# Designs tried in a protein design run: peptides against a protein of PDB entry 5EIB. Part 216

Target 1, 366 residues: chain A of PDB entry 5EIB
Amino acid sequence: VDLEPGTMDSVRSGPFGQIFRPDNFVFGQSGAGNNWAKGHYTEGAELVDSVLDVVRKESESCDCLQGFQLTHSLGGGTGSGMGTLLISKIREEYPDRIMNTFSVMPSPKVSDTVVEPYNATLSVHQLVENTDETYCIDNEALYDICFRTLKLTTPTYGDLNHLVSATMSGVTTCLRFPGQLNADLRKLAVNMVPFPRLHFFMPGFAPLTSRGSQQYRALTVPELTQQMFDSKNMMAACDPRHGRYLTVAAIFRGRMSMKEVDEQMLNVQNKNSSYFVEWIPNNVKTAVCDIPPRGLKMSATFIGNSTAIQELFKRISEQFTAMFRRKAFLHWYTGEGMDEMEFTEAESNMNDLVSEYQQYQDATAD
Target 2, 366 residues: chain A of PDB entry 5EIB as posed
Amino acid sequence: VDLEPGTMDSVRSGPFGQIFRPDNFVFGQSGAGNNWAKGHYTEGAELVDSVLDVVRKESESCDCLQGFQLTHSLGGGTGSGMGTLLISKIREEYPDRIMNTFSVMPSPKVSDTVVEPYNATLSVHQLVENTDETYSIDNEALYDICFRTLKLTTPTYGDLNHLVSATMSGVTTCLRFPGQLNADLRKLAVNMVPFPRLHFFMPGFAPLTSRGSQQYRALTVPELTQQMFDSKNMMAACDPRHGRYLTVAAIFRGRMSMKEVDEQMLNVQNKNSSYFVEWIPNNVKTAVCDIPPRGLKMSATFIGNSTAIQELFKRISEQFTAMFRRKAFLHWYTGEGMDEMEFTEAESNMNDLVSEYQQYQDATAD

## One batch from the design tools (peptide; made by RFdiffusion4, then SolubleMPNN)

Design b2_p21_8_s4 (from b2_p21_8, 13 letters changed)
Fold by OpenDDE base, seed 1:
Structure b2_p21_8_s4 (fold): chain B 366 residues (1-366), chain A 21 residues (1-21)
Amino acid sequence: as target 1 above (366 residues)
Amino acid sequence: MEELKKKVEEREKKLEEEEEK
């Protein structure tokens, strides 16, 4: 789905364009112009029913519908505005189904779009209320991984999207291969989300290796486990050491010993015990899939529900507040039928979310 | 603390319910 036709043509002409049914390409003509309000109230609202018709048709063809997965950007107008409209409409029609998102967070290092803080804040407000699980994929973290870890001098969207695809493949492993922990979206939500509003995940992936060092790197379970918990391997621009993990899932892929995985997972938890809440029992889950990812012998994917994710929301909130105090560009949103109050409500709800994370970070068992 | 304990217990109950399926 896109409000721009050219995006759909790029997907169709791509190496996997034939995997999608032609009838499942729903697109607009005018685009959202990086405006959340165009995506949510005008251009997106005109297209949403056509998307829902496709969603309904595909849902009816499922033997057992678990839920929905949306991949979108929060910086743009389409992914943010229309994406959150679509989430709301799907939630209304399918209240008992899991809503999962891969939400790409904007960064000034990757985009110069000045209104991204508005689009992101308005989107986060919707995601807090209407999703069950949200993987926070931060363009800032992706850029920093590409530059610092992968040694790419000028990271491209292709390089960032490679990390996104590896992460998405990792976190969906249990859904795609039978007999794993978190084999369904509901079980994942129950394991990962102890508090309904605190459903924003920090994903991580290992191995992250520069092209020049790949040939010299051993891939071992201890190394994967250590790297998976390294702050530099997180796909969200927050430091886990500044917060506490509420819950963690680790997904190992490849031929390895379950015993060795369990031993290494216990060791890393013990080493990092200060960064876990002590009052949530059984808050670390581990899965092993014998099928390695393409081009690797083994990998590990991390899913963290950490109170450190508040750093990401604080960054967006600070940028939002600096713009909103000046009433900068507000007429672009109000001209599409938004009320100025919706900005204040979205800011408030995101700040409440930050406060909730801080409350649970500071919570003791005593 | 009591509210936190209640929320943790509610999670544990949900975990048990999902392990029995």
Scores: peptide ipSAE 0.224, ipTM 0.828, DockQ to the pose 0.017
Fold by OpenDDE base, seed 5:
Structure b2_p21_8_s4 (fold): chain B 366 residues (1-366), chain A 21 residues (1-21)
Amino acid sequence: as target 1 above (366 residues)
Amino acid sequence: MEELKKKVEEREKKLEEEEEK
């Protein structure tokens, strides 16, 4: 789905364009112009019914509909505005189905779009209420991984999208291969989300290796485990050492010893025990899939529900507040039928979410 | 703390229910 026809033509002409059903390409003509309100109230609202018709048709064709997965950017008007409108409409029609998102967070290092803090804040407000699971993929973190870890001098959107794709492939492993932990979206939600509003995940992937070091690196379970818990491997721009894990899932892929995985997972938990809440029992789950990812012998994917994710929301909130106090660009949103009160509500709800994460971070068993 | 304990217990119950399936 896109409000720009050119994006759909690019997808169709791409190496994987043929894997998608032609009738499932829904697109607008005018675009959202990086404006959430255009995506949510005007241009997106004109298109949403056509998307819902496709969603219904595909849902009816499912033998067992678990839920929905949306991939979107929170910086752009289509992904943010229309994406959250679509989530709301799907939630209204399918209240008992899991709503899962891969939400790409904006970064000033990657985009020059000045209104991204508005689009992100307005989107987060919707995601707090209308999603069950949200993977926070932060362009800030992706850029830093590309630059620092992968040693790319000038990271491109292609390089970032490669990390996104690897992460998405990793976190969906259990959904795609039978007999795994978190074999369905509901089971994943139960394992990962102890508190309904605190459903924002910090994903991570291993191995991340620069091209120059790849030939010298042995892929081992200890190395994967160590890298997966390294703050530098997190796809969200927050340091897990500044918070506490509420829940963790680790998904290993490839031929490895289950015993060795369990030993390394126990060792990393014990070593990092101060970064876990002590009052949630059995909060670390491990899965092993014997099928390696394409081009690797083994990998590990991390899913963390951490109170450190508040750093991401604080960053967005600070940027939002700095713009909103100046009434900068507000007329672009209000001109699309949006009320200024919705900005204040979105800011408030995001600040409440930050406060909730902090409360659970500071909670003790005693 | 009591509210947290209740929420944790509710989660544990849901985990048990999902492990029995």
Scores: peptide ipSAE 0.170, ipTM 0.807, DockQ to the pose 0.016
Fold by OpenDDE base, seed 3:
Structure b2_p21_8_s4 (fold): chain B 366 residues (1-366), chain A 21 residues (1-21)
Amino acid sequence: as target 1 above (366 residues)
Amino acid sequence: MEELKKKVEEREKKLEEEEEK
């Protein structure tokens, strides 16, 4: 789905364009112009019914519908505005189904779009209420991984999207291979989300290796485990050491010893015990799939529900507040039928979310 | 603390319910 027709032609001409049904390409003509309100109230609202018709058709064709998965950017008007409109409409029609998102967070280091803090804040407000699971993928963290870890001098959107795709493939491994831990979206939500509003995850993927070191790197369970829990490997721009994990899932792929995985997972938990809450029993889950990802002997994917994710929301809130106090660009949103009150509500809800994370971070077993 | 304990117990119950399916 896009509000721009040219994106659909790129997907169709791509190496995987043939895996999508032609009728499932829904697109507009005008674009959102990086405006959430265009995506949510005008241009996106004109297109949403056509998307819902496709969603219904595909849902009816499912033998067992678990839920929905959306991939979107929170910085752009289509992904943020129309994406959250679509989430809301799907939630209204399918209230008993899981809503999962891969939400790409904007960063001033990666994009020059001045209104991204508005689009992100307005989107987070919708995601808090209408999603069950949200993977926070921060463009800043992706850029830093590309530059520092992968040794890419000038990271491209292609390099960032490669990390996103590897992560998406990792976290969906259990859904694609029956008999694994978190074999469905509901089981994943129950394992990962102890508190309904606190459903924002920091993902990570291992191995991340520079082109120059790939030939010299052994892929071992200890090295994967160590890299997966490294703060520099998180795809959300927060430091897990500044918070506490509520829950963690680790998904290993490839031929490895389950015993070695369990030993390394226990060792890393014990080493990092101060970064976990002590009052959630069995809060680390591990899965092993014998099928490696393409081109790797083994991999590990990390999913963390950490109170440190509040650093991401604080960053967005600070940027939002600095713009909103100046009433900068508000007329672009209000001119599309949005109320100025919705900005204040979105800011409030995001600040409440930050406060909730802090409350659980400070909670003791006593 | 009591609310937290209740929420933890509710999660454990949901885990048991999902393991039985």
Scores: peptide ipSAE 0.214, ipTM 0.829, DockQ to the pose 0.016
Fold by OpenDDE base, seed 2:
Structure b2_p21_8_s4 (fold): chain B 366 residues (1-366), chain A 21 residues (1-21)
Amino acid sequence: as target 1 above (366 residues)
Amino acid sequence: MEELKKKVEEREKKLEEEEEK
């Protein structure tokens, strides 16, 4: 789905364009112009019914519909505005199905779009209410990984999207291969989301290796485990050491000993016990899939529900507040039928979410 | 604290229900 036809042509002409049904390409003509309100109330609202018709058709063709997965950017008007409209409409029609998102967070280091803080804040408000699971993929973290770890002098959107693709492949491993832990979206939600509003995940991937350091050092299970818990391998721009993990899932891929994985996972938890909440029992889950990712002998994917994710929301809130206090660009949104109150409600809900994460961070077993 | 304990217990019950399926 896109509000611009050129994006769909690029996907269709791409190496994998033939895997999608032609009738499942739904696109507009005008685009959203990086405006959430155009995506949500005008251009996106004109297209949403056509998308819902496709969603219904595909849903009816499923033998067992678990839920929906959306991949979108929160900085752009289509991904943010129309994406959240679509989430809302799907939630209304399918209230008993899981809503999962891969939500790409904007960063001033990556994009020059001045209104990204508005689009992100308005989107986060919708995601808090209408999703069950949200993978926070932060463009700032991706940029920092590309620059510092991968040693790319000038990271491109292609380099960032490669990390996103690796992460998405990692976190969906259990859904794609039978007999795994978290084999369905609901089971993942039950394991990862102890509190309904606190469903924002920090993903991570190992190995992260620069092209020049691709000496085929066969990574070991201990090295994968250590890298997976390293803050530098997190694809959300927050430091797990500044918060506490509510829940964790680790997904290992490749031929390895389950016993060795369990030993290393226990060791990393014990070494980092101060970074876990003590009042959620059995809050770390581990899966091993014998099938490695393409081009690697082994990998590990991390999913963390951490109170440190509040750092990401605080960054967006600070940027939002700096614009909103000046009433900068508000007329672009109000001119599309938005009220200024929707901005204050979205800001309030995001600040409440930050406060909730802090409350659970500070909670003791006493 | 009591509300947290209740929420944790509700999660544990859901985990048990999903492990039995």
Scores: peptide ipSAE 0.203, ipTM 0.820, DockQ to the pose 0.016

## One batch from the design tools (peptide; made by RFdiffusion4, then SolubleMPNN)

Design b2_p22_1_s1 (from b2_p22_1, 11 letters changed)
Fold by OpenDDE base, seed 5:
Structure b2_p22_1_s1 (fold): chain B 366 residues (1-366), chain A 22 residues (1-22)
Amino acid sequence: as target 1 above (366 residues)
Amino acid sequence: MPPVIRSAILDEALAKAAEIAA
């Protein structure tokens, strides 16, 4: 789905264009112009019914519909505005199904779009209310991984999207292969989301290795475990050491010893025990899938529900507040039928979310 | 980097932000 036709042509001409049904390409003629309100109230609203028709058709053809997965950016008007409109409409029609998102957070390092803080804040407001699980993929973190860890001098969107793809493949492993931990979206939510509003995940993927070091790196369970819990390996721009893990899932892929995995996972928890809440028992879950990812002997994917995610929301909030106090660009949103009050509500809800994370961070076991 | 498709709206917005900052 896109409001711009050119994106669909790129997907169709791409190496995987043939995996999608032609009838499932729904697109507009007029893009959102990086305006959330265009995506949500005008251009996106005109297209949403056509998307819902496709969603219904695919849902009816499903033997066992667990839920929906949306991949979108929060900086752009289509992904943010229309994406959140779709989430709302799907939630309304399928209230008993899981809503899962891969939400790409904007960064000034990657995009010069000035209104990204508005689009992101307005999107987060919708995600708090209408999603059950949200993987926070931060373009800032992706850029930093590409630059610092992968030693790419000039990271491209292709490089960032490679990390996104690896992460998405990793976190969906248990959904795609039978007999694993978190074998369905609901079970994942039960294991990962202790409180309904606190459903924003920090993903990570290992191994991440520079091209120059690839020949010298041993792929071992200890190395994967160590890298997976490294703050520099998080695909959300927050430091887990500044918060506490509510829940963690680790998904190992490849032929390895379950015993070795359990030992290393226990060791890393013990070493980092101060960064876990004490009042959630058995809050670390581990899965091992014998099928490695393409091109690797083994990998590990990390899913963290951490109170440190508030750093990401604080960053967006600070940028939002700086613009909103000046009423900068508001006329572009209000001109599309949006009320200025919705900005204040979105800001308030995001600040409340930050406060909730902080409260649980500071909570001690009695 | 693929050209950030700066909508004419963004350019106008940037110009206005520059005027307000100034």
Scores: peptide ipSAE 0.005, ipTM 0.314, DockQ to the pose 0.014
Fold by OpenDDE base, seed 2:
Structure b2_p22_1_s1 (fold): chain B 366 residues (1-366), chain A 22 residues (1-22)
Amino acid sequence: as target 1 above (366 residues)
Amino acid sequence: MPPVIRSAILDEALAKAAEIAA
């Protein structure tokens, strides 16, 4: 789905374009112009019914509909505005299905779009209310991984999207292969989301290695485990050492010893015990899939529900506040039918979310 | 252009994409 036809043409002409039904390409003509309000109230609203018709058709064809997965950006107008509109509409129609998102967070390091803080804040407000699981994929973190870990001098969107793809492949492993932990979206939510609003995940992937170092790196369970828990490999721009993990899932792929995995996972928890909440028992889940990713002997994917994720929201909030206080660019949103109150409500809800994370961070087993 | 140091995963994803495109 896109409000621009060119994106759909690119997907259709791409290597994987043939895996999608032609009728499932739903697109507009006008785009959102990086405006959440255009995506949510005008251009997106004109297209949403056509998308819902496709969603219904595909849902009816499912033997067992678990839920929905949306991949979108929060910085643009389409992914943010129309994406959250779709989430809302799907939630209304399918209230008992899991809403899962891969939400790409904007960063000034990656994009020059000035209004991204508005789009992101307005989107987060919707995600707090209407999603069950949200993987926070932060363009800042992706950029930093590409630059620092992968040693890419000038990271591209292709490089960033590769990390996204690897992460998505990792977190969906249990959904795609039978007999795994978190084999369905609901089970993942039950394991990962202790409180309904605290459903924002910090993903990570290992191995991440520069081409120059790849030949010297052994792919071992200890190395995967170490890298997966390294703050530098988090795909959300927050330091887990500044918060506490509420829940963690680790998904190992490849032929490895379950015993070794369990030992390393126990070791990393013990070494980092101060970074876990003590009042959630068995808050680390581990899965092993014998099927490695293509081209890798083994991998590990990390899913963290950490109170440190508040750093991401604080960053967006600070940027939002700086613009909103000056009413900068606000007329582009109000001109599409939005009220300034919607901005204030979105900011408030995001700040409440930050406060909730902080509360649970500070909570002790008393 | 400095050699784009891609991760093995990127190379694989690109290789897979190339295989599917072929």
Scores: peptide ipSAE 0.005, ipTM 0.350, DockQ to the pose 0.013; fails the geometry check
Fold by OpenDDE base, seed 3:
Structure b2_p22_1_s1 (fold): chain B 366 residues (1-366), chain A 22 residues (1-22)
Amino acid sequence: as target 1 above (366 residues)
Amino acid sequence: MPPVIRSAILDEALAKAAEIAA
């Protein structure tokens, strides 16, 4: 789905274009112009019914519909505005189904789009209310991984998207292979989301190795375990050491010893015990799939529900507040039918979310 | 400052947004 036609042609002509049904390509003509309001109230609203018709058709064809997965950017008007409109409409029609998102967070290091803080704040407001699980993928963190870890001198969107795709493949492993932990979206939510509003995850993927170091790196369970818990490996721009993990899931892929995995996972928890809440027992879950990712002997994917994720929301909130106090660019949103009150509500809800994370960070076992 | 990653699509979108704002 896109509000621009050119993206559909790129997907169709791509290496995987043939796996999608032609009728499932729904697109507009005008785009959103990086405006959440265009995506949510005007251009996106005109297209949403056509998307919902496809969603219904595909849902009816499912033997067992677990839920929905949306991949979108929160900085752009289509992904943010239309994406959150779709989430709302799908939630209304399918209230008992899981809503999962892969939400790409904007960063000034990656984009010069000045209104990204508005789009992100308005999107987060919708995600808090209408999603069950949100993987926070921060463009800043992706850039830093590409630059620092992968030693890419000039990271591209292709390089960032490679990390996103690896992560998406990792977190969906349990859904695609039978008999695994978190074998469905609901089980994942039950294991990962102790409080309904606190459903924002920091993902990570291992191994991440520079091209120059690939020949010298052994892929071992200890190395994967160490890397996936490293703060520098998080795909959300927050430091887990500044917060506490509510819950963690680790998904290992490849031929490895389950005993070795369990030992390494226990060791990393013990070494990092201060970074976990004490009042959630057995808050680390581990899965092992014997099927490796394509091109790797083994991998590990990390999913963390951490109170440190508030750093991401604080960053967005600070940027939002700086613009909103000046009423900068608001006329582009109000001209599409938005009220200034919606900005204030979105800001308030995001600040409440930050406060909730902080409360649980400071909570002690009574 | 790390170089801003710009796609041609983003640059075109920004250019269009600037044209609409002008």
Scores: peptide ipSAE 0.000, ipTM 0.320, DockQ to the pose 0.013
Fold by OpenDDE base, seed 4:
Structure b2_p22_1_s1 (fold): chain B 366 residues (1-366), chain A 22 residues (1-22)
Amino acid sequence: as target 1 above (366 residues)
Amino acid sequence: MPPVIRSAILDEALAKAAEIAA
């Protein structure tokens, strides 16, 4: 789905364009112009019913519908505005199904779009209420990984999208291969989400290695485990050491010893025990899939529900507040039928979410 | 040289695309 035809044409002409049904390409002509309100109330609202018709048709063809997965950006107008409209409409029609998202957070390091903080804040407000699971993929973190870890001098969207794809492949491993931990979306939610509003995940992937160093690196379970818990490998721009893990899932892929995995996972938990809440027992889950990702002998994917995710929301909130206090660019949103009060509500809800994370971070076992 | 993580993901997707086209 897109409000612009150009992206759809690129997907259709790409190496994977043929895997999608032609009738499942739903697109507009005018785009959202990086405006959440245009995506949510005007251009997106005109297209949403056509998308819902396709969603219904595909849902009816499923033998067992678990839920929905959305991939979108929060900085643009289409992914943010129309994406959150679509989530709301699907939630209304399928209230008993899991809503899962891969939400790409904006960064000034990656885009010069000045209104990204507005689009992101308005989107987070919707995601708090209407999703069950949200993987926070932060363009700030992706850029920093590409530049600092992968040693790419000029990271491109192609380089960032590669990390996104690796992360998505990793976190969906248990859904794609039978007999794994968290084999369905609901089980994942039960294991990872102790409180309904605290469903924002910090993903991570290992190995991350520069092209020049790949030939010299042996992939071992200890190295994967250490790198997976390293703040530099997090796909969200948060330091886990500044918060506490509520829940963690680790997914190992490749041929390895379960005993060695368990030993290394225990060691990393013990070493980092101060960064876990003590009042959630057995809050670290481990899965091993014997099928490696293509081109790697082994990998590890991290899913963390951490109170440190508040750093991401604080960054967006600070940028939002700096613009909103000046009423900068608001006329572009209000001109599309949006009320200025919705900005204040979205800001308040995001600040409440930050406060909730902080409360649980400071909570001790009684 | 182990293929770059980039090529591995692309290759998995290409293989799946081939299975569906098949």
Scores: peptide ipSAE 0.000, ipTM 0.352, DockQ to the pose 0.014; fails the geometry check

